# Designs tried in a protein design run: peptides against a protein of PDB entry 5T59. Part 37

Target 1, 112 residues: chain A of PDB entry 5T59
Amino acid sequence: TTPTMQSTSLLTEHLGYPPISLVDDIINAVNEIMYKCTNAMEKYLMQRNIIGKKDFSDEIKIGTAKLESLLENSVDKNFDKLELYVLRNILSIPSDLLEENRFRLLHHEKLV
Target 2, 90 residues: chain B of PDB entry 5T59
Amino acid sequence: EHIRFQRLVQVCNKALEESIRKLQSWEKIHECFPNYGQTREGIENLTVCQQQVIKLWSNLSRVEFDAIFHERSIEEKLNQLDDLINKARS

## One batch from the design tools (peptide; made by RFdiffusion4, then SolubleMPNN)

Design b1_p12_7_s1 (from b1_p12_7, 4 letters changed)
Fold by OpenDDE base, seed 5:
Structure b1_p12_7_s1 (fold): chain B 112 residues (1-112), chain C 90 residues (1-90), chain A 12 residues (1-12)
Amino acid sequence: as target 1 above (112 residues)
Amino acid sequence: as target 2 above (90 residues)
Amino acid sequence: SIELPDETVSYR
């Protein structure tokens, strides 16, 4: 089920870029979004760190760090699954198209 | 007919939804701020924070993923791939 | 006070 070098080459020619590049873009994007979200949370709460006479700054810093870790773990898990699924089931070429005669068809379509 | 791009969108949405699941849990949020969350103001602040960060997550991911799909012309390319496969099998 | 940002920014 792992993409072959042959399928990768054909898809790269078709897409204009390696299939993994799309996945990389997606993963990089979600990571950036993740840290923007957690950073925003910390800043928001740190602006509201004092309630009454109590300063909760330390608790807020620790708490937001814990939430970031939880989110990191979840993102890692779910987007690893996404990567596998996309490369195996979406950006994939069926075995019947990996025959010699099918290669000719793909090249022909590109040239026409 | 054309199924691959639809699947891509679906799997992306699923990954995003599952990833934000922990932040959607009030219990998880409150556990991270045990003393802060014992105050009325703290609860209010955490509530607003939770709601807005989830919204930010959804909005940013929508915009960024759409941009990626456009830049990579992935809908068109996947549709073409579907067509090639269907043609080869006919 | 200010709220958490809800505006979207394109990085591309």
Scores: peptide ipSAE 0.059, ipTM 0.929, DockQ to the pose 0.026
Fold by OpenDDE base, seed 4:
Formats: structure tokens, C-alpha cells, sequence
Structure b1_p12_7_s1 (fold): chain B 112 residues (1-112), chain C 90 residues (1-90), chain A 12 residues (1-12)
């Protein structure tokens, strides 16, 4: 089910932040991790760029860039799915709880 | 009873695992370094690099995601959400 | 070995 404005408001009140903020934190984190990993790979290989008196620096740079692109695409795909799943199935309120009486319950529980 | 946080952890792990899948493929790694990977030393370096980056991926993601979950108090909040839903349906 | 970062990100 698609999140509604009412659901978002209730969850924001409950969480203390909009549900999307959690997802944003996760995605930002994985992106940072991704680039740290690819950077580490490049540095590691560049420290080992000479083999048999041959310099493979150019190949290493190109190769690591390709791997970075592959990882970027995979991260984007999988964490887009994650975002949808989290917002729709985890950080979600069933429709029956969006009725007036249930809305009051959620509000009451927060205040007490 | 309390299911939402467990699901969050599961979906995060799945996304992380699927994202690193291509780097786990030796064939894909080797394809990116066709000449470098034809040398003995190159193969050794790539092998170590692959292993270490996967480990780095796992370690960093664990630490960072746990930090996020803690800062957002998400386990507690999701448990409370489960409880509220269950209570409303009782 | 691959260089490991010595810092973590704070989200608050």
C-alpha cells in the first residue's frame, strides 16, 4: 500500500521524524560506504601497480572505475527497493487504524 | 508480535548482500583487469583486494546501520508501533 | 591490507 499523508503525519509524530528520514540516513550511509570501498580498492591496487616492470596504473584506474559503476548501479537498484518496502510495509499504518477512533488512540498513547 | 524491526534488519541485510553480489564474482573482477589479472601477482593482489573490500563492506555497513538504528531509536519505535496496532485490533 | 577508516558517521 502507498503511504498517505495521514499515515506520514502519524508516523512522524510517533517517530519524532518523518519516516523518509530513516531511509535517507540508510541510503546516505551505504553510498558513503560504497565510495570508501572503491577508493580503498583503488589505493590498494595502485600500491601494487608495478608487476614485472610493467605499470598497470591506467588499467587499475579504469578497472576500479568500472567496478564502482557496477556497485553504484546495484546499490541504487537494491536500496530503491528497500525504500519502497520500508515505507510501505514497515513504517506503515494499517488502513483500519487510520479511522478516527484509532487515530485518537495513537494520539492518546503518545500523550500519556 | 514484534515483527517490524526484524523485517527492517532483514531487508537491510538483503539489500547489502545483493548490492555486493557483483563484487563477489571473480569473473567480474577479473574482467575489469584483463591484463593485470593475467599475471600471477595480479591475480593474488586482486584476490586479496576482493576479500578485503567485501569484509570492509560488511564491517562498515554493520557499524553504520547500527548507529542509525540507535540514533533513530527505531527498534523501540517499531515495537511500540506493533503494540499499538495489536492493541487497536484487540 | 586495505586501509580501514578510523571514523564513523554520527546521525544526530
Amino acid sequence: as target 1 above (112 residues)
Amino acid sequence: as target 2 above (90 residues)
Amino acid sequence: SIELPDETVSYR
Scores: peptide ipSAE 0.064, ipTM 0.931, DockQ to the pose 0.030
Fold by OpenDDE base, seed 1:
Structure b1_p12_7_s1 (fold): chain B 112 residues (1-112), chain C 90 residues (1-90), chain A 12 residues (1-12)
Amino acid sequence: as target 1 above (112 residues)
Amino acid sequence: as target 2 above (90 residues)
Amino acid sequence: SIELPDETVSYR
C-alpha cells in the first residue's frame, strides 16, 4: 500500500519530521560522498599523470568522468529503490493503526 | 521485536554495496584507462586508486549515515514505532 | 546475503 497522507501526518508527529526528510538526508549524503570519491580518484591519478615521457592527463580526465557517470547512475538507481523501500516498509503504519480507534491510541501514547 | 531499524541499516548497506559494485570491477576501471592501464606504473596506480576509493566510500558512508541516524534519532523512533504497532495488535 | 522484502510501488 502506498503511503497515505494520514500515515505521513502520523509519522511526522511521531518522528518530529516528515519521513521524507530522513531519506533526503541519506540521499544528499551519498551524493556528497560520491563526488568526494570521484574527486579523490581524479586527484590521485592526476598526481601520477606522467608515465615515462608520456602525459596521460587527458585520458585520466576522461576516464574519471566516465567512472563518475557510472557511479552517478548506480547511486540514482539504488537509492531511488531505497527511498521507496524505506517509505513503504520501514516508515509506514499498518492499516489497522489507521483506524479511528487506533489513531487515537497512537496519540494517547504520545501524550501520556 | 524491534525490526525496523535493523531493516533500515540493511537496506542502506545494500544500496551502498550495489552502488559501488561497478568500481569494484577491475575490468570496468581498466576500460576507462585503456592506454594508461597498459603501463606497469599505470596498473599499479589504478590498483591503489581502486582500493582506496572503495575504502573511502565505505568509511565516509559509515560516518555520515551514522551521523544522520543519530541526528534524526531514528533508532529510537523506529523502536518506538515497533512497540506501538505491537501494542496495538495485542 | 541480505534478504529484504522489497514490496515497493511507485511513490513519486
Scores: peptide ipSAE 0.028, ipTM 0.924, DockQ to the pose 0.325
Fold by OpenDDE base, seed 3:
Structure b1_p12_7_s1 (fold): chain B 112 residues (1-112), chain C 90 residues (1-90), chain A 12 residues (1-12)
Amino acid sequence: as target 1 above (112 residues)
Amino acid sequence: as target 2 above (90 residues)
Amino acid sequence: SIELPDETVSYR
């Protein structure tokens, strides 16, 4: 079920913020975490770039970049799915309840 | 009865777990460092790096997501939503 | 060990 403007309005009133705001927070957070992880990984290996008499700095930089790309693709895929699921199934109002009775109930609860 | 917040936590964990899956593969890690990984020290460094980055991923995500959930009061709000829906159906 | 951040971000 696709979210409607009506559902969004009701949920915004209930939550105190638009449903999408929660998803935005989550996605922004994971993106930040992702780059922190890959950056930390690169730094760790770059501190250990010399083995024997050979310098592996270039290989480390390229390798960590590849891993970052791999992680980026996976994050994008999985959190796009998450966004859809959250908005459709969690932060949602069943269609059969999007009627006058549901509106009155929500309004009544706000007044009490 | 209260199901929405549980589902939120579950799908967040699933997304995090699936996202880090590739880094959990030693083969994927090693193939990115073909020459470095041919040395004893290189293998050791990559092994430690892999273990620590996975832990970092887990720890950071836990802290950040919990902070989001708290600031948005999402558990309370989702429980209330469940209650409202159930009441509407009664 | 891998460098850890000093602190995490607080939301709202």
Scores: peptide ipSAE 0.062, ipTM 0.931, DockQ to the pose 0.029

Design b1_p12_7_s2 (from b1_p12_7 with E3V E6D E9V)
Fold by OpenDDE base, seed 5:
Structure b1_p12_7_s2 (fold): chain B 112 residues (1-112), chain C 90 residues (1-90), chain A 12 residues (1-12)
Amino acid sequence: as target 1 above (112 residues)
Amino acid sequence: as target 2 above (90 residues)
Amino acid sequence: EVVLPDETVSYR
């Protein structure tokens, strides 16, 4: 079941922020981490680019770019799945509670 | 009783583990550096690089995700959500 | 391997 505007509003009130904001934080974080990792890899290898009399700088640059692409594709795939799961199954309100009863509970809890 | 936060942690870990799987493959790494990896020193450098980047991935993700969870108070909020749902059904 | 308790059918 797709989250409704009603559930989003209720969860936003409960959380203090829209549910999607949490997912955005997670995705932004992993993207930052991803590029930090690939950058570190390139720098490490570029510091070791010469073996004997051979300079492997070009191969290292191309190779690390390929690895970055592989990682990007995997991150995109897996965290798209994560987004769907979180919004559907974790940050969700059962349909039977999307009634006056739910509104009253949230209102009551805020007053207590 | 409280299940939502546990599920959040699980799905995050799964996504992180699946995402780094390609870098865990030595074959994938070596394929990207076919000539560099034909040298002894190159193999050694790639091996260390692979190990370090995987550790970096793990460490950074742990720190950053924990920070997000704390800043968003998500464990508390999800526990409260579980309680509200359970109360409504009782 | 982590097994998720519920499957996501559709969201988007």
Scores: peptide ipSAE 0.025, ipTM 0.918, DockQ to the pose 0.237
Fold by OpenDDE base, seed 2:
Structure b1_p12_7_s2 (fold): chain B 112 residues (1-112), chain C 90 residues (1-90), chain A 12 residues (1-12)
Amino acid sequence: as target 1 above (112 residues)
Amino acid sequence: as target 2 above (90 residues)
Amino acid sequence: EVVLPDETVSYR
């Protein structure tokens, strides 16, 4: 199920940041990595764009763009799943513990 | 006992592995360079490029994700969360 | 050994 406001607040207090912030960091990182990879691939091939008397620059640009698109789709799909899983199953508090006792326990730990 | 952090690592690895799967397909790569890939030299270049980009993906993701986990102190925080939950259920 | 550019950044 979707995290509650109470869960988010408690986790924010515990983590020192909202749970979504971690996910954002991860997603931002993978996106940056993705484009670095595709850019590197394009540059590598563009340095090798001439074979014989033929210039394959246009094909390389189009081809790498297609691969980038393919990778983008895959990253989006898989890290959307990751986001849901992390927020629901990792950075989460079981509903049965979202009670006064749990809240007190968290505060107690914070004060210790 | 402590389960959340290992799950985080696992799901991150899974997402990374699944994301790069398409680039691991030689057929997919070759399809994007139909004429370039018909040359011997082109095939060689694509082969090296494929291998290198996969390694780059792996290396960059490892370094960056570890940095994020460290800066967010997520292992410690998740372990503490596990402990709090277990304590509450005791 | 990787021969493509390897760039890393630190996230906050």
Scores: peptide ipSAE 0.073, ipTM 0.929, DockQ to the pose 0.032; fails the geometry check
Fold by OpenDDE base, seed 1:
Structure b1_p12_7_s2 (fold): chain B 112 residues (1-112), chain C 90 residues (1-90), chain A 12 residues (1-12)
Amino acid sequence: as target 1 above (112 residues)
Amino acid sequence: as target 2 above (90 residues)
Amino acid sequence: EVVLPDETVSYR
């Protein structure tokens, strides 16, 4: 079941923040980590760009860019799936709790 | 009884593992450096680089995700959500 | 390998 406005509101009240905010934090973090990793890779190899008498700087730059692209695509795909799963299966409220009487229960538990 | 936070951790780990899959392939790494990887030193450098970046990925993600979970109090909140749901169904 | 039920459809 697709998240509803009602469930989002209830979860926001429960969490203290919109459910999407958690996902945003996760996605932002992994993107930062991703670029830190690719940057580290490039720097490491660039410090070792000369083998014998040959300079491999250009190949290293191109190669690391390719790896970065691959990683970007994979991160995007997998964390888009994560977002959907989290919002639909983890940060979700069953329909029975969306009924009026159960809605009251949720609020009552918070206030008591 | 409490299942949602465990699932969150699991799907995060899965996403991280699947995302780094390509970098775990030596073949993929070598393909990006075809001439560099034809040298002994190049192979050695790429090997170390691959190992280190994978470890960096794992370590950074662990630290950052744990920080997010703590800042958002998500374990507590998800446990409470589980409890509320179970209570409502009882 | 972690296998979880994924009942996701288009969200965005």
Scores: peptide ipSAE 0.026, ipTM 0.919, DockQ to the pose 0.339
Fold by OpenDDE base, seed 4:
Structure b1_p12_7_s2 (fold): chain B 112 residues (1-112), chain C 90 residues (1-90), chain A 12 residues (1-12)
Amino acid sequence: as target 1 above (112 residues)
Amino acid sequence: as target 2 above (90 residues)
Amino acid sequence: EVVLPDETVSYR
């Protein structure tokens, strides 16, 4: 089910932040990790770029860039799925409960 | 009873595992370094690099995601959400 | 043992 404005409002009140903020944190984190990984790979290999008096620096740079692209595409794909799943199935309120009764319950629990 | 946080962890792990799948393929790694990977030393370096980056991916993601979950109090909030929903249906 | 740098970010 697609998140509604009402659901988002209720969840924001409950969480103290919009549901999308959690997903944003996750996605930002994995993107940072991704580039740290690829950067580390390049640096590691560039420190070992000379083999048999041959310089493989150019190949290493191109190769690591290709791997970065592959990883980037995979991250985008999988975490787009994650975003949809989290917002629809985890940070969600069943439609039958999106009524005044549910809202009052959240308000009551927050005050007590 | 409390299921949402467990699902969050599972989905995060799945996304991380699927994302790193390409780097786990030696064939794909080797394809990116066709000449470098034809040398003995190159193969050794690529092997170590592959292993290390996968470990780095795993370690960084664990630490960072745990930090996010903690700062957002998401386990507690999701447990409370489960309870609220169950209570509303009772 | 991990040889590559392990840098983490702390969240507030």
Scores: peptide ipSAE 0.059, ipTM 0.928, DockQ to the pose 0.031

Design b1_p12_7_s3 (from b1_p12_7 with E1D E3V)
Fold by OpenDDE base, seed 5:
Structure b1_p12_7_s3 (fold): chain B 112 residues (1-112), chain C 90 residues (1-90), chain A 12 residues (1-12)
Amino acid sequence: as target 1 above (112 residues)
Amino acid sequence: as target 2 above (90 residues)
Amino acid sequence: DVVLPEETESYR
């Protein structure tokens, strides 16, 4: 079930922000963390790029880029699933509470 | 009674764990560095790098997600939502 | 994998 406009409005009033904002924060954070991790990997290996008489700098750059791509794909897939689940099942209002009488209850509880 | 925040934490952990799974594979790591990984020192460096990045992933995600949850007061808000739903169904 | 309660839609 896709979130309705009514559900979004009620949750925004309750939370003080749109439900999607929480998901955005989470996704933005994991993306930042992802690039910090891949950058750290590259820097660590580039500091150790010479083994014996051979310079592996080019291989390290290509290899870390490949790992970054793998991580990006996995993050995108898993956090798209997370977004869907959170908005549908956690930050959601059951259909019975979207009825007229239940809607008034939510407003009443907020103001009292 | 309060279940939504617990579910939020669970799905966040699941997404984080599934996302880092491929980096936990030594085979995947080694495949990206075929010549570098043929040297003893290269293998040692890759091993340490893999271990450190996994720890970094875990530590950063814990700190940042906790900060988000706090800033958004999401535990309190989800508990209140649970209470409202339970009250309405009573 | 994390198993969630059956009261909600399944996590993909």
Scores: peptide ipSAE 0.019, ipTM 0.916, DockQ to the pose 0.124
Fold by OpenDDE base, seed 3:
Structure b1_p12_7_s3 (fold): chain B 112 residues (1-112), chain C 90 residues (1-90), chain A 12 residues (1-12)
Amino acid sequence: as target 1 above (112 residues)
Amino acid sequence: as target 2 above (90 residues)
Amino acid sequence: DVVLPEETESYR
């Protein structure tokens, strides 16, 4: 098997789930949080949409949408980096150990 | 000795911090509400809103990420992974 | 600011 496939299999056995599943959980969570935050912001301001004799509802809706877009772009960028980093550097097996000691030790630990 | 879980926490925090950076900028907030932000009450409302959303972001992320880490037993698993790797190199 | 370790191995 390829090193990637082998490492994935070994890590899946160790974790009890594929490494990507953890990343998926994280990304799904932050996306949910993101929209909760922007929704809360809009609701807060919409409750305060009238100042004096002027209704700022339209401006609030547009402005909040702009902020949401900014946040979406930033989340996508930063958590794409996170995904790569986690899979490459955290949930990873050193290449020099893949065909040698790591596999043997994991197998040994499972049998003992 | 155990380094992977610490790194996971660090990279998560960094991603969260960098993601919210734009909302921490008053200039970015204000420019989205050019007329609303020219009123005294508008400025006050935006200020409070900005502070609250940042806190909400922080609180929700803390709770949700901790839940994920717990459900996945990731600290224990990463510590074990570190140990296995260290044993392999011994 | 958090300083992260340099990327090392490729998973993809």
Scores: peptide ipSAE 0.020, ipTM 0.916, DockQ to the pose 0.206
Fold by OpenDDE base, seed 2:
Structure b1_p12_7_s3 (fold): chain B 112 residues (1-112), chain C 90 residues (1-90), chain A 12 residues (1-12)
Amino acid sequence: as target 1 above (112 residues)
Amino acid sequence: as target 2 above (90 residues)
Amino acid sequence: DVVLPEETESYR
């Protein structure tokens, strides 16, 4: 089931913000965390780039970039699923209640 | 009775755990540093790096997600939503 | 692994 305009409006009124805003916050946060992690990895290894007489700086940069890409793909996949699930199953109003004019109940609760 | 917030926490944790899974693979890590990982010191560095980044991922995620949930008052709002739905069905 | 109620759409 896909969220309706009515559902979105009602939830926005209830939450004080559009449902998508929560998801956006989550996704933005994980993206920031992701890059902080990969940056930390690179910095840690670059501080240890020389072993013996060999300089592994180039390999470290390439390797870290590969890991970053791998993590990006995984984050995108999993949090796309999360977005869909949250909007459909958590931040949602059952269709049967929409049909029964749930908005009246919400309005009533706000007045009480 | 209240189920939505619990579900939110569960799916967030699942997404985070699944996302970091590839970095938890030593084989995958080592493959990205084929020559570096052929040295004893390199292996040690990669091992520590892997452990630390996983911890960083976990810690940052916990702090940031909790902050989001608090700022959005999502537990309260979802509980209220559950209550409204239950009332409507009564 | 996380198990969700059957009345909701699957996460995966």
Scores: peptide ipSAE 0.019, ipTM 0.916, DockQ to the pose 0.132
Fold by OpenDDE base, seed 4:
Structure b1_p12_7_s3 (fold): chain B 112 residues (1-112), chain C 90 residues (1-90), chain A 12 residues (1-12)
Amino acid sequence: as target 1 above (112 residues)
Amino acid sequence: as target 2 above (90 residues)
Amino acid sequence: DVVLPEETESYR
């Protein structure tokens, strides 16, 4: 089942932040890493752009751009799956426990 | 008992591994550099580049994700969540 | 390859 407002509220209280914030951190991190990787790749190859009196700069730029696109698509796909899974199965409360007793338990643990 | 944090680590690793899979393919790399990769030096450069970027991906992701997990205290919080759920069911 | 526990609802 999809997360409810109630579960989100309870989890936010427990975590100290909304569950989505964790996912956002992860996704932002991987995006940053992705571009660092592609940038590094381009720089490395551009430092080695001339072979046998031939300049491959244009090909390198195009090629690295293609790889970046491929990586972007893959990252988007896989981390969309991750987001869904985390919110549904990890940062989640079973529906049968979304009652007053569960809520009271969280308050009790927080205050003790 | 505690399963949620383990699952988080697993799915993160899975997503990272699947995301980098295409860069691990030499064929995919070579296709992007058809003429450059036709030269001996080009092949060598691409090979090293491929290896380095994969390592960079792995290292950066490990460091950054661990930092996130620490900053969010997610292991502790997920363990507590497991305990709370189990207690609620008892 | 990582195989997730069966207790999960869904994983695309």
Scores: peptide ipSAE 0.019, ipTM 0.917, DockQ to the pose 0.151

Design b1_p12_7_s4 (from b1_p12_7 with E1M V2I E9V)
Fold by OpenDDE base, seed 1:
Structure b1_p12_7_s4 (fold): chain B 112 residues (1-112), chain C 90 residues (1-90), chain A 12 residues (1-12)
Amino acid sequence: as target 1 above (112 residues)
Amino acid sequence: as target 2 above (90 residues)
Amino acid sequence: MIELPEETVSYR
């Protein structure tokens, strides 16, 4: 077994779920929030689409789409970094706990 | 002694902050609405919209992330993990 | 800005 596989197994036992599940929850949540925000923005502006005699609906739709794209790209970038950091540095098992004689520590503590 | 949960919160906040940075730029907002933003009323609408969406982003993120952390019992689990690691190294 | 730990290593 590889250290990463060992870590995943031990952490899954400790957490009661795979470490990746936490990250998935976070990423899914931010994606939902992202689209709620952009949708709210579009709706707000579309309710105010006419200034004077000019209808800015098309410009608003294009503009909000551009902002959504920018936000999507930024979310993807930053939460990919988050995923890497969390899985490597937060939900991690030090090498000394991956030794054969230490493998039982998490299990033992859970039972006690 | 307990550091992992604090780090989790920090990186979440960092990711959220960096993600919303573009929307915090008035220049970036305005350039997406070049003609709309040339009107007084348009500027006012964009200003309010920008402020509200940033607030919405923050509020929704706080509520949802706290819910996730609670459902996953992650603070407790990470504290326990810290304790186990420290104990093993002692 | 939030200061992250220096031990930021790529998971992959």
Scores: peptide ipSAE 0.025, ipTM 0.921, DockQ to the pose 0.228
Fold by OpenDDE base, seed 5:
Structure b1_p12_7_s4 (fold): chain B 112 residues (1-112), chain C 90 residues (1-90), chain A 12 residues (1-12)
Amino acid sequence: as target 1 above (112 residues)
Amino acid sequence: as target 2 above (90 residues)
Amino acid sequence: MIELPEETVSYR
């Protein structure tokens, strides 16, 4: 299920930051890594663009762009799943801890 | 006892592995360079490129994700969360 | 074998 506002608030207090911030960091990082990888591929191949007196620069540019798109789609799909799982199952508070008596326990542990 | 951080690492690894799967396909790589890949030298270049980029993906991901986990103190925080939940249920 | 440019590798 979708995280509640109460759960988000409690976790933000516990973590020192909103749970979504962790996911954002992860997603931003993988996106940066993705483009570094595709850029490296293009540069490597462009340095080797001439074979047998034929210039393959145009084909390399188009081909690397296709690979980038392929990787982008896969990253988006898999890390969207990751986001949902993390926020719902890892950075989550069970319903029993959202009860008043358990809520007090969380605050007590923080202050002690 | 402590399970949440382990799960975080597992799902991160799974997402990374699934994301790079397409680039691990030689057929997919070759299809993007139909004429370039018809040359011996082109095939060699593509092979090296594929292998190196997969390694780069793995290495960069490891370093960056570890840095994020450290900066966010997420292992400690998730362990504490596990402890709180276990304590509440005992 | 020839490796990808090392400048592509960046670390925090």
Scores: peptide ipSAE 0.066, ipTM 0.930, DockQ to the pose 0.025
Fold by OpenDDE base, seed 3:
Structure b1_p12_7_s4 (fold): chain B 112 residues (1-112), chain C 90 residues (1-90), chain A 12 residues (1-12)
Amino acid sequence: as target 1 above (112 residues)
Amino acid sequence: as target 2 above (90 residues)
Amino acid sequence: MIELPEETVSYR
């Protein structure tokens, strides 16, 4: 289940980059998106911070910060799971193909 | 036949969906703005904000993830991996 | 209805 050094090497050769690099791209992207979303939310509400004669700026700042925290926790949890799944089940080589004869086949296919 | 790229897309979509789920809850949104949400205008603003941020999340994710997949040629590479595995087992 | 500011939407 856990990726081996051999598997990583073979996949790196096949992909042209280490498998973890794809996961890194995905995680970096979602983190950027997350903060763009929360920032947009805060800005939108701050432009509408006064209702009647009351200024809700402080409440908006606190509230959006709480939502950001909720989103951060959820992103961390779900994309940690994603990382494990991708590396173990998608970017993986079945154990039977790590045998000598099948290992040669994979190498041969690249060279041909 | 080709299954790995489909699974990648599915897992990405699932992670994105699960991550945004709490923002889809009106109760969660409202409780963060207890006084603001007691006003008519506040409720309206929060409603629009909630709807738009969810759309923004979806749109940005689609664009960014598609770009990553393209730059990494991951669909082609995963299809080739499937083919190699199937060939080895034939 | 009311839309978020344009600066909130950025693609690559």
Scores: peptide ipSAE 0.064, ipTM 0.929, DockQ to the pose 0.024
Fold by OpenDDE base, seed 4:
Structure b1_p12_7_s4 (fold): chain B 112 residues (1-112), chain C 90 residues (1-90), chain A 12 residues (1-12)
Amino acid sequence: as target 1 above (112 residues)
Amino acid sequence: as target 2 above (90 residues)
Amino acid sequence: MIELPEETVSYR
């Protein structure tokens, strides 16, 4: 079931923030981590760019860029799935709780 | 009883694990450095690099995700959500 | 050992 506006509103009230905000934090974090990792990898190899008398700097730059692209694609795919799953199955309210009587329960708990 | 936070942790771990899988493939790494990886020293460097970056990925993600979960009080909130749902169905 | 510069290391 796709999240509804009502569900989002209730969850926002419960969480103190919109459900999507949590997902955004997660995705932003992993993207930052991703680039830190690829940058570190490039720097490590660039410090070791010369083997014998041959300079592999160009190959290292191209290679690390390729790995970065691969990682980007994988991150995008997997965390898109994560977003969908979290919003639909974790940060979700069953339809039976969206009824008026159940809504009151959620509201009551907040006030108590 | 309380299952939502556990599921969140699981799905996060799965996404992280699946995302880093490409870097765990020596073949994929070697393909990106075809000539560099033909040298003994290059292979050694790539091997260390691979190991280190995977560790970095794991460590950074653990710290950052835990921080997010704490800042958002998500475990508590999800537990409360579980309780509310269970109570409503009682 | 792969090390990140202080400028790139950011934690909450």
Scores: peptide ipSAE 0.054, ipTM 0.929, DockQ to the pose 0.026

